# Designs tried in a protein design run: peptides against a protein of PDB entry 1ZZD. Part 101

Target 1, 109 residues: chain A of PDB entry 1ZZD
Amino acid sequence: FQVVNPYLLRDLVDLGIWDEGMKQYLITQNGSIQGLPNVPQELKDLYKTVWEISQKTIINMAADRSVYIDQSHSLNLFLRAPTMGKLTSMHFYGWKKGLKTGMYYLRTQ

## One batch from the design tools (peptide; made by RFdiffusion4, then SolubleMPNN)

Design b2_p23_8_s4 (from b2_p23_8, 6 letters changed)
Fold by OpenDDE base, seed 3:
Structure b2_p23_8_s4 (fold): chain B 109 residues (1-109), chain A 23 residues (1-23)
Amino acid sequence: as target 1 above (109 residues)
Amino acid sequence: NDDIELSEEEKEELEELLKELEE
């Protein structure tokens, strides 16, 4: 599973560059858009990716105030082999606790 | 920056959530 910020997807759509190729690119690049030549630098600066971590680690980091978001950055999260149910629970809980980053599930297959 | 803050009750809820994730 790759959990991509839905606002990133929206912005890519707005740029008119979202397609199956872009989807595959995001999968292969772990959600990073930094290497895309057709994306404005402003957007690249806005969206950052994080290293793959366990769901529990993310939750614990959040609880320890080690994870934060602001108006200038959107965090893209990547988890190893999560289940849909677990991701949903994490998302809802995170949102409730101030994690303002939504998620969209990108399937590798 | 917007840090995530948890009350004591929310920490308990978190623990419960973590338990569910283990099942």
Scores: peptide ipSAE 0.019, ipTM 0.359, DockQ to the pose 0.081
Fold by OpenDDE base, seed 2:
Structure b2_p23_8_s4 (fold): chain B 109 residues (1-109), chain A 23 residues (1-23)
Amino acid sequence: as target 1 above (109 residues)
Amino acid sequence: NDDIELSEEEKEELEELLKELEE
């Protein structure tokens, strides 16, 4: 499953753009909205948070451990042999060290 | 680039986490 900022979910709902497609997109983008064209830039700036920065740091530190970052449009995490457990653990660490706030879980269907 | 500098303790914790992930 994917960890996501609870306030982001609120704002996406308020914008009326929250749906299953958005959910799946966020899962593939590790919770980043930076690549979404239908989100106001102000919100993108707001949620370019310590979370994303922290995740980038973790990914860089783990580069020799089959972890890669793709910056084509948003923060995206890749592992050579990814498991949901591994991804979750890394996200949990980044979240706790960064935002230290509540979180929601998104899972694939 | 936009990295946050982690403390030595945090780096150690991260290394332990990564070690566990490799098992």
Scores: peptide ipSAE 0.015, ipTM 0.333, DockQ to the pose 0.067
Fold by OpenDDE base, seed 4:
Structure b2_p23_8_s4 (fold): chain B 109 residues (1-109), chain A 23 residues (1-23)
Amino acid sequence: as target 1 above (109 residues)
Amino acid sequence: NDDIELSEEEKEELEELLKELEE
């Protein structure tokens, strides 16, 4: 399954473009919105940073781990085993906040 | 849990992102 960044999900809903088609798109695109023509560039730029940093960390460390940010003075990334499974979308602060408020999981069929 | 230290550039990007996400 794939975990969606809760802030991204909120923004897509606010844009009124969240539907079954969007859900399937995100599944096939590994959480990336860069190829979506109906998403403002400002949002693409915002989530590009999240995605790039997250993917870099995943590639360098372990693809089967979740990544979140410690907002302490040193600004460290933490890797841990996902509680419910592998994360393929954007991680970092969105993931951390999602754990506290409830993550949205896309089930692969 | 494993700690990964970000570069200064990555820290700056992260700080900017966090500000935008909290707006």
Scores: peptide ipSAE 0.015, ipTM 0.278, DockQ to the pose 0.055
Fold by OpenDDE base, seed 1:
Structure b2_p23_8_s4 (fold): chain B 109 residues (1-109), chain A 23 residues (1-23)
Amino acid sequence: as target 1 above (109 residues)
Amino acid sequence: NDDIELSEEEKEELEELLKELEE
């Protein structure tokens, strides 16, 4: 099971390079676009940080994190690790947006 | 602020997503 960053998916679609071949490539590359020649370097740089955070790491961090209710009675996911926390939060933000708009999942059989 | 605010619905969806990732 692999989650595709919804913003990455959007950008790939905007580039007109999203297809079944791209999907399979991403599966084999664990979501990395770094090796794609038809992707602008600026996009590679943009998503490099997100990609460098493994899903396993995110899961591990999330497992150790608590959901808090703030004064507005909203639930907040707090990340205790400042550096990785920020990066993870960015990833979760992507997930959050994906949850609202529809997130794309890759599954291997 | 590095916190992500989620609704209850989003929390449930996130939990399901995490469950799927763990499988």
Scores: peptide ipSAE 0.008, ipTM 0.272, DockQ to the pose 0.135

## One batch from the design tools (peptide; made by RFdiffusion4, then SolubleMPNN)

Design b2_p24_3_s1 (from b2_p24_3, 9 letters changed)
Fold by OpenDDE base, seed 3:
Structure b2_p24_3_s1 (fold): chain B 109 residues (1-109), chain A 24 residues (1-24)
Amino acid sequence: as target 1 above (109 residues)
Amino acid sequence: MEKELEELEKILEEELPKIEEEAQ
């Protein structure tokens, strides 16, 4: 499975490039949009950071909690702030709400 | 895999505030 950041999904939809093909692409690319020529560099930079933070966070949390992570999937978490250092109470509140209701799961089948 | 993702969501909900404080 591939978890996709709802903001990324929104941006892809706004760009008019979201479709089943894009969905499958994201699954195969572990949520990365870096290789997409039709995505603005600004978005690539943004979601590169989000992806990196998400992966780092998951790995660290999983290690602390002794949770196994299946290498067949990756996460692009719902984050309003580009970095953990810029998180605020409001950012976390929005993220938390998104975590409960807004995280989008892409299934391989 | 579904169960794993759900577990990770719970972990994030609990741990992100701590990480936020450490990062600031």
Scores: peptide ipSAE 0.013, ipTM 0.253, DockQ to the pose 0.046; fails the geometry check
Fold by OpenDDE base, seed 4:
Structure b2_p24_3_s1 (fold): chain B 109 residues (1-109), chain A 24 residues (1-24)
Amino acid sequence: as target 1 above (109 residues)
Amino acid sequence: MEKELEELEKILEEELPKIEEEAQ
């Protein structure tokens, strides 16, 4: 089962380009945004490495913005000096944190 | 890790539509 990176999802929403078409595109592209013309290059650069590491298993989820920001900082730190192990661990951890917060958000608000 | 991912995927299947609706 394929899922979208929660940080990517948030960024796409913030850009105002998230819709059903985008969702389907990401599914067909295994979560890659590299081929999207309407995505800033900065985002492509950011998510390129993440996608390359996590392309085997991508979980489509939306994360709470606060958790997204926190985990995004962690992601950026890892991307500055990335290793395969760090990226994998960070990505998985980020998904868990984002998912848990999202579920909490849906339950309480 | 694979087992954990499968669990997360299952949860996402149920929760993602709601989250996406809120996000849009």
Scores: peptide ipSAE 0.010, ipTM 0.229, DockQ to the pose 0.048; fails the geometry check
Fold by OpenDDE base, seed 1:
Structure b2_p24_3_s1 (fold): chain B 109 residues (1-109), chain A 24 residues (1-24)
Amino acid sequence: as target 1 above (109 residues)
Amino acid sequence: MEKELEELEKILEEELPKIEEEAQ
C-alpha cells in the first residue's frame, strides 16, 4: 500500500494545494513531490531526505524481522549524517501517529 | 495489510528509542 506522510499531507494542506489532482499526482509519482512547481524547494529537500532515510530504514527493519513491505518505489538514497537521526525520528513520529489515529492511504495494494 | 500495519507499529515502538538515541 502507499501512504501519505502525515507531515507532508499537513504541509500540502497548509499550502492550499491539496486536492484530488494532487492525490493522483502523488500516486503516479510514488509519493514524490520533487516535480511540484508550487512546493518550496526547502520542503522538497526535507521530504526527499526524510523519505529516502525512512524507506531504507523500513526496508531494513522488514528484512530483519520478516515483515513484508510492498515497495514499488524508485529510491535514490541520500544521506546526511548530521541530520539523519533527527529526520528519521521525525518521519517515524508522523508515521506512528498516522498508524494510531488513521493513516491516509493513497491506494491499497 | 492490517497484520502488516500491526507488525510495523511494533517495529516502530521498538526501534524509535534507538533512533532517538542516535539523534541526541
Scores: peptide ipSAE 0.015, ipTM 0.306, DockQ to the pose 0.049
Fold by OpenDDE base, seed 2:
Structure b2_p24_3_s1 (fold): chain B 109 residues (1-109), chain A 24 residues (1-24)
Amino acid sequence: as target 1 above (109 residues)
Amino acid sequence: MEKELEELEKILEEELPKIEEEAQ
């Protein structure tokens, strides 16, 4: 499975470039936006850091997911067959509910 | 933990159509 950072999703949506093609691109690039020509360098720099933090979090969650679920402001969702619409909706849902942390897991198998 | 995740997934499946409708 692949993890999508909710902040990354937010910024891609704000840029108006989030679509099914972008989702597939992220899958092939393991979540990296570094190769995207239409993304500002500032965002690329930001998400280097965000990605590193996310990876650390994922490792911790893999060790003990129960600990991470105990975080009041975290929402972790696993989608077996996510669509662009569902991913976007999940982001908005989390945002609306005040969830500032969490991971969206895309099952690619 | 698994039950909680399943419950969250269920809630989202119920709410997502509403959110999608509002977002469009």
Scores: peptide ipSAE 0.015, ipTM 0.297, DockQ to the pose 0.051

Design b2_p24_3_s2 (from b2_p24_3, 12 letters changed)
Fold by OpenDDE base, seed 4:
Structure b2_p24_3_s2 (fold): chain B 109 residues (1-109), chain A 24 residues (1-24)
Amino acid sequence: as target 1 above (109 residues)
Amino acid sequence: MEEELKKLEEILEKYLPLIEEEAK
């Protein structure tokens, strides 16, 4: 599914570089902006994708309590210096969308 | 969905510290 992190969206809009092309690029890059030459380093430092988090942690999360997290098409991002609340809100924004699309779900026992 | 979200919250709360550390 296509879910752009609202914070990233805002920042990209503020930079004036948000367009359909950018959207498609992000999808192709699984939400990563690290490779974009026209994005300030400060912004790159601010955002990490879920795939930029260790797979071990992701797997552990997925294994815990029969929760499956499919982030293959997720544009969920993490802040470099997230607060608990901010990180939670970002995760749940994505997870809510994922639940609606079936990409995030609890396994039935 | 709300119940599932609560369960996800519990998992997230458990792993958020690790995620935050990795994000640094």
Scores: peptide ipSAE 0.032, ipTM 0.413, DockQ to the pose 0.192
Fold by OpenDDE base, seed 1:
Structure b2_p24_3_s2 (fold): chain B 109 residues (1-109), chain A 24 residues (1-24)
Amino acid sequence: as target 1 above (109 residues)
Amino acid sequence: MEEELKKLEEILEKYLPLIEEEAK
């Protein structure tokens, strides 16, 4: 499954462009809105996917003992558990202040 | 799963300032 940033989802709904087509587009684009012509640039600047951050930041995250990043096939983030190692994998669509809130789940096809 | 996701998001929150800086 893929996790959509709730603030991104809200903004897309507010723009009136959220529909099944947009949902499928985000799935195919790994959550990136950078290529959407009908989205204001200010929103594109506000939201970044894991793919759109620098490798330096990815390395820093990977160096964190509690976070594991797998880039073998698709970029996946894992919560590291002391005993089990990997608990869950997920793909994050967008980053904005307030990640702690509930997420919208999209089924991967 | 939701609980685990929330924990992961809280951990990743500390890296949000770096992401925001890159977005500028």
Scores: peptide ipSAE 0.030, ipTM 0.427, DockQ to the pose 0.058
Fold by OpenDDE base, seed 3:
Structure b2_p24_3_s2 (fold): chain B 109 residues (1-109), chain A 24 residues (1-24)
Amino acid sequence: as target 1 above (109 residues)
Amino acid sequence: MEEELKKLEEILEKYLPLIEEEAK
């Protein structure tokens, strides 16, 4: 599933510019806020997309073999046989650790 | 499934600092 970074959501709400349209925009932009004129540059600098993750890092993560990584549109993590509840818990693990990527995707393998 | 989740959490813990650095 697709999730907007909760920190980004908070900041956009604080700016008073969050709505369903903004959500859909972010989804189409793979989480990027770089093109938004009504967002301060400091927030643009703070939040990045998964494309800011180097290929080396992606390969290293994939080499651990516990997950499958798909980056066709964004960084997608695949588990072999997870339950939805476990997927949810795993997805938000990154948020709890302060990951500042704009968008994060988690799918079943 | 629980084991798989733990493995992924370990991966995230290992690489999250690097990801955050790259995302700055």
Scores: peptide ipSAE 0.029, ipTM 0.430, DockQ to the pose 0.084; fails the geometry check
Fold by OpenDDE base, seed 2:
Structure b2_p24_3_s2 (fold): chain B 109 residues (1-109), chain A 24 residues (1-24)
Amino acid sequence: as target 1 above (109 residues)
Amino acid sequence: MEEELKKLEEILEKYLPLIEEEAK
């Protein structure tokens, strides 16, 4: 399944560009906003999907054997933040809650 | 599910510095 980052979703809503078209776009693009002309570069720099990092890094992560990274499942990540660790924790905390409740997340299968 | 998500968090945190450098 595909999970859209709840903070990304919030930011898109705040930008006023969230709609059904955007939803379908994200589904098609596996959560990537890199190709959107109406999104500030700052947000593009902030949000990346697993597929937008180097394949080498992805392979290294997968080699840890703890988690299989499936490119069919979209996960948005924070890449730039003053406190990366804190934001990562917040992201996954929110993600976990979203999966549990079905709220605030776009999940696609 | 919860356990798997925790593992994912841990592995991502491990590699975040590298990912951040790649994004520059």
Scores: peptide ipSAE 0.030, ipTM 0.425, DockQ to the pose 0.133

Design b2_p24_3_s3 (from b2_p24_3, 12 letters changed)
Fold by OpenDDE base, seed 1:
Structure b2_p24_3_s3 (fold): chain B 109 residues (1-109), chain A 24 residues (1-24)
Amino acid sequence: as target 1 above (109 residues)
Amino acid sequence: SEEYLKALEEILKKELPLIEEEAK
């Protein structure tokens, strides 16, 4: 299940470019807005900064929770021996903090 | 497990529309 960062969603709505077409585009781009011509560069840079901050925090948390990230372009998390509570908290933490792509993937092992 | 993921997906399906509404 693909989750969109609420702050990214808000900013895209504020730009007036959020629609079903945009949603489908983000799905195909794994949530990346870097290739969108109608998004200001300052907004792209903002989410790069948010991504760097969030990624460091998530990596630290992942180390404690045996979470694996399989790609750097998006956040795909794999949990060992997951519980519903652990999955829920991890998933919501990811999209609330903001990701570079605004997309969050959760998998189990 | 896949059952946990499906349950989580159902929760997120409910939450995502609310986020979209608040973002508008």
Scores: peptide ipSAE 0.008, ipTM 0.282, DockQ to the pose 0.030
Fold by OpenDDE base, seed 5:
Structure b2_p24_3_s3 (fold): chain B 109 residues (1-109), chain A 24 residues (1-24)
Amino acid sequence: as target 1 above (109 residues)
Amino acid sequence: SEEYLKALEEILKKELPLIEEEAK
């Protein structure tokens, strides 16, 4: 799965460019908006790809709201108010099941 | 893993609502 930056999601919605096409684009680009011509440069500079964010930072940001995308199962989940405890539990479950090698960001295939 | 993803899905679908309405 892949976690989309919740603040990025908000800003894309505010710009009025968030739609199914945008979702699929972000999936293909692993969360990068750098190639989007209709996004202001200031937002491109502000946001990093999900791979440039530490696991801790991602979890903290997701505590407010987030989008989870799973390429393997075509899973799209939108979170409003996830608790830190639940997110932590999910990560630990993955760790327990073997996803514990050197990872800057937890992602499963 | 498949088990990991299923666990994630179970928690998220059960406990968390959609954010699109909140974001708009």
Scores: peptide ipSAE 0.015, ipTM 0.331, DockQ to the pose 0.055; fails the geometry check
Fold by OpenDDE base, seed 3:
Parts: C-alpha cells; sequence; structure tokens
Structure b2_p24_3_s3 (fold): chain B 109 residues (1-109), chain A 24 residues (1-24)
C-alpha cells in the first residue's frame, strides 16, 4: 500500500508542478524532491528525506513485533495483520508528526 | 537534525504500536 505525503502533495500542487509524471518521479526517488530544479530550496529543506533512524529504536520496535521500520530505500512500515483503515491512519499520523518523507510504504507480513 | 530525528523516533515507538493494537 502506497500513499503520497499529503503535505508534499499540497505544496507541489501550489507550485503547479504536480502531475502523473511527478508522482512517478517521487516513487523512483523514494519520496525525495532534492533533485528537482523547479522546487524552491526552502521546500527541499523542509522535505529532506530521513534515511536512517536509530538502530536501537529499530530493534526495540521490532522486538515488540508490532512495528518494523525498513530504511533500506525509503521509510517502510511493516505491521502485523493491521486493517487497511488503521494502516492509513497510522501513515497520516506519521506525516502529521513531522516525518520528513515524501513517500510511505505500508506492508503486512 | 539528529535531535529532531530522535524525537520523531520516540514518538513513533510509542504511538504506532498502540495504533496497531487497535487494528486487531
Amino acid sequence: as target 1 above (109 residues)
Amino acid sequence: SEEYLKALEEILKKELPLIEEEAK
């Protein structure tokens, strides 16, 4: 399950550069807009992708067996048997709290 | 910054498991 960051979407729409091509670009770039020449530096700074989190945090979350975070390519959240509705709400919750990622990938085992 | 990232990690660690539990 894949959803575009709604805040990033808003800003790209405001710039008038959002389209299907932009969406595909973000997918291939794992949510990064750093390489886009038509995006102001201020927005690039705002949406700098977080590629790494604390290994200790990852281990602790994995040990709880409820959440697993994979930072290999992008921020991926793995949950155990969640409903689609709860996955969506959790996804947006992360963005609302200020996670600097343009694209989230939600997966079940 | 590193401190900002750490704060976000802690928030996720606490909140996301609770959301998962409600999804059962």
Scores: peptide ipSAE 0.016, ipTM 0.303, DockQ to the pose 0.052
Fold by OpenDDE base, seed 4:
Structure b2_p24_3_s3 (fold): chain B 109 residues (1-109), chain A 24 residues (1-24)
Amino acid sequence: as target 1 above (109 residues)
Amino acid sequence: SEEYLKALEEILKKELPLIEEEAK
């Protein structure tokens, strides 16, 4: 299955229109919000080229010990000799922060 | 490794929904 784009998720939450129905809609529409009547055109324009990231892609990025989500505010996550568990925790921390800030880097030191 | 990927997959299945819920 696909994972909702974190920035899109943030914006939809901010609009107060995020719910389970919306989530399922996005999944079935391959991340497209263009057909949603309750989404402002400005947001549609912003995400015209945004596609959902597959779970596999996210896993692959994590497996490479690097997660790159590029937006405006950068969050750099550095780990010294990280365990797999710690990497996972930081990955999801970064993901959560990505919802708020728009970009994070996960890498090992 | 395959084991690593499977482990991550299982974690993602659990954690991503929670992150989404927290964001709401």
Scores: peptide ipSAE 0.009, ipTM 0.250, DockQ to the pose 0.055

Design b2_p24_3_s4 (from b2_p24_3, 13 letters changed)
Fold by OpenDDE base, seed 5:
Structure b2_p24_3_s4 (fold): chain B 109 residues (1-109), chain A 24 residues (1-24)
Amino acid sequence: as target 1 above (109 residues)
Amino acid sequence: MEAELEALEKLLEENLPLIEEEAK
């Protein structure tokens, strides 16, 4: 299985593009939104680090309160420079804070 | 993959304190 970042889910919902097709797309793309034409580049940049980390890392961060999608393949892990590391840390800091506050979002329409 | 995962975790540990300080 694959954990979906709740902030990504929120942003996709806010864009009005979240649906079953989007869910399946994310599964086939191992969580990557880079190929989505309806997603602003700003969001692609924001979530670029998500699909560049291991599935294990995603699970460790959000196992209890994240949305799960059925995807058995492991995410590719790419090690980047410290700048990318900082971006990744910032992203997961917010994610971790969301989990601590009990934030959970699920939408299926 | 495990070695790369550990490297990523190290990067997170090194940068998270900085992010936390900026968030205060």
Scores: peptide ipSAE 0.017, ipTM 0.355, DockQ to the pose 0.145
Fold by OpenDDE base, seed 4:
Structure b2_p24_3_s4 (fold): chain B 109 residues (1-109), chain A 24 residues (1-24)
Amino acid sequence: as target 1 above (109 residues)
Amino acid sequence: MEAELEALEKLLEENLPLIEEEAK
C-alpha cells in the first residue's frame, strides 16, 4: 500500500497546492512530486521516493548503521503498543531523519 | 490507497502538532 509522507502533505498544504487533484496525482505517481512544476526543487530533493534514489545511494544510506539503529529502536518502541497515532509518529520521525528506504521496507514487513 | 490517505489526512489534522513535538 501507499502512504503519503506526512511532512510532504504538510508542505503541500503550506504551499496551497494540496487538493483532490494533487491527492490523485500522488497516488498515481507512487508519491513522487518530481513532475510537479509548482513545487520548489528543494522539496523535490527532500522527498525523493525510494524509486527515485540510485541503488548506490540506497546502499550508502543503509550502510549508515547509526542512523538505522536509532530508527530501529524508535520503531521497536512504538510497535510494542501500535496505534495509528504511533504509526504516524514513526512515519514522521523516519522521514524527518531521511530514512525513506528504511521506512518503506519496515512497513512491508 | 485512497482510504489510507483519507485516514492519514484525518490523523494529521488531529495530531500533527503532537507528532511534530515527538519528532523533534
Scores: peptide ipSAE 0.019, ipTM 0.284, DockQ to the pose 0.023
Fold by OpenDDE base, seed 2:
Structure b2_p24_3_s4 (fold): chain B 109 residues (1-109), chain A 24 residues (1-24)
Amino acid sequence: as target 1 above (109 residues)
Amino acid sequence: MEAELEALEKLLEENLPLIEEEAK
């Protein structure tokens, strides 16, 4: 189970490259867009998975809400047993806290 | 890597109830 960042989806739609193929690609790549040649580098820098940045950084960002807000575009989370309700709550919580870009990737472990 | 991931998951599990409460 995984959830793709809605902001990433928006940006991909704006680029005109979002489709079912892209969806499947993201699933197979665990949310990574780094290998896509038709995506601007700036967007690749903006969206990174937990495998592409320090896990310590991710943990710190999750622990500190201020850091979470400031670096929200890079935040990825893993849940043992997520529900859609919990995921939705986290999304709206982030929105209410003024996150510029929500969580990039959520995946079960 | 796994230890860090577990720490992250634990953090989320501990804070998620609060997040849900604040989101209401």
Scores: peptide ipSAE 0.017, ipTM 0.320, DockQ to the pose 0.055
Fold by OpenDDE base, seed 3:
Structure b2_p24_3_s4 (fold): chain B 109 residues (1-109), chain A 24 residues (1-24)
Amino acid sequence: as target 1 above (109 residues)
Amino acid sequence: MEAELEALEKLLEENLPLIEEEAK
């Protein structure tokens, strides 16, 4: 299953542009909304990627679950056997530490 | 690291309602 950033989801829903196509777009763009013409610039500015916690800390925290983290454009976590609770915890931990963009969790089969 | 993560999860479970409230 896939877990979307709830704050980004809320904002996209408020804009009336959230759908399955938008979800797939975010996946292919590593969580970036910078290329969307129907999103206000102020929202794009809000969701610019800022890394305030070390990559090592994130990796170590999730290492026990055999995760791969893609940080090329945003933080994308691919977990072997995550639970919704653990994903939620990681998501909000990242948010509290200043990760504002690109936190998208994908589970392997 | 599992023990550390479990401790974090516990703290977040306790504070998650407050975090969600602030995010609304």
Scores: peptide ipSAE 0.024, ipTM 0.331, DockQ to the pose 0.032

Design b2_p24_4_s1 (from b2_p24_4, 11 letters changed)
Fold by OpenDDE base, seed 4:
Structure b2_p24_4_s1 (fold): chain B 109 residues (1-109), chain A 24 residues (1-24)
Amino acid sequence: as target 1 above (109 residues)
Amino acid sequence: SEEEEKKKLEELEKIMEEYIDEAV
C-alpha cells in the first residue's frame, strides 16, 4: 500500500496547502510533489531525491501501518528541530531506521 | 511549545492514517 512521506506531509500542512485535493493528487502521483505548481521549488528539490529513493522503501517497509504511525516520535524530533538539507535527510533516515526496527519487533511478537 | 508540537503530531498522525486508508 501507499504511504505519504511524513516529513513531506508536515511541510505541506505547514504551507497550508494540504486538503482533499492535495491528498488525492498525491495518491495519484504516488507521493510525488514535482508537478505541483503551488509548492516552493526548494521543497521540490528537497524531496526530489528523497521521494524517488525513499518512497519505494517506505512502501516496502510499511507492511504494517501501525509501525509507520508508531514511529511518530521520530517525526516529533524532526518537528522540534525542523531543518532543510542534510539534517532533514538524517531525520528521515532515522525514521526509516526506526521503521525497520519496528517491523522487526512486530514480526517477533 | 511542547503542546503545539503534540497537537501537530496528532494532526499528522490522523492525516497519515486517512491517507493510508485511501491510498491502499
Scores: peptide ipSAE 0.174, ipTM 0.761, DockQ to the pose 0.023
Fold by OpenDDE base, seed 5:
Structure b2_p24_4_s1 (fold): chain B 109 residues (1-109), chain A 24 residues (1-24)
Amino acid sequence: as target 1 above (109 residues)
Amino acid sequence: SEEEEKKKLEELEKIMEEYIDEAV
């Protein structure tokens, strides 16, 4: 299965270039934006080097919106100025915390 | 604001779900 990085999705939406054509293009390219001419090179470089979590983990978190809601304040802090360092920190700290909370929620329901 | 970010995240999650459904 295939997923899209939530930060990448945010950036594409913020750029105003997200549409049906973009969605289909990403699907055919397995989530890669490297071939898109209308995306800033800075973003291409960023997502080329950022360590990605497993697709399964991303799907598990996406399935429970409450995880993102609970971590919204923390996520906002990291995403105010997207840099390599901040995105990396989010992957290892913020997402880890969110995942643990989500798993707890699933077990207690 | 935090409330605005919360709403934005909910919208992004919806878009992500649509992407996954079509990509899989």
Scores: peptide ipSAE 0.166, ipTM 0.746, DockQ to the pose 0.024
Fold by OpenDDE base, seed 2:
Structure b2_p24_4_s1 (fold): chain B 109 residues (1-109), chain A 24 residues (1-24)
Amino acid sequence: as target 1 above (109 residues)
Amino acid sequence: SEEEEKKKLEELEKIMEEYIDEAV
């Protein structure tokens, strides 16, 4: 199965361009935004560089998520799932910090 | 605020879940 980069998802939502069309496009492009005209080039460059490594990390996150969901837990992994694999935990920590920073910027703009 | 950040995280998690479900 396919997952989306949490940083990318945040950025697309913050840009206000996330919709059904965007979602379907990403699915068909295996998470790549390189062909999207409404995405800033700076973001394309960023995610081009980290795409492969990031996808592998996200797959690990998704695997942990799947196990957690099978135990009838709600999807609040970033907030309520303190027990995760080391790699997954590190990635989630980075994602949450990135989100917090983004929220700060949104408040000031 | 922390509350605003939590709400945004929850929103993103919902979007991500929807993406995963449709990408299977």
Scores: peptide ipSAE 0.159, ipTM 0.738, DockQ to the pose 0.027
Fold by OpenDDE base, seed 3:
Structure b2_p24_4_s1 (fold): chain B 109 residues (1-109), chain A 24 residues (1-24)
Amino acid sequence: as target 1 above (109 residues)
Amino acid sequence: SEEEEKKKLEELEKIMEEYIDEAV
């Protein structure tokens, strides 16, 4: 299965261009936005290098019962063994952190 | 506001869930 990049999803929604057509396009393109004419070049350049959360990293994060976003709230991600649902939760965590901090991870060369 | 951010997060989570269900 595939999960859309949570940061990309945020940006597309913020641009107001998220719809059923966009969703289907991303599914067929495995999350790539490089071919979209209505996406700013700035975003395309960003997501050329933005790091994707690896499956290994996701599995490693499953060691924690809860991940605290900050002192006021947390996510309970790991009530059960890693499954599709667990992987989804990991993506949600990364996305939520990104929303709060504006953080983007770059791939190393 | 904090409430607006919460609503936005809930919306995005719903969209993400729908995407996953259709992409499997």
Scores: peptide ipSAE 0.162, ipTM 0.743, DockQ to the pose 0.037

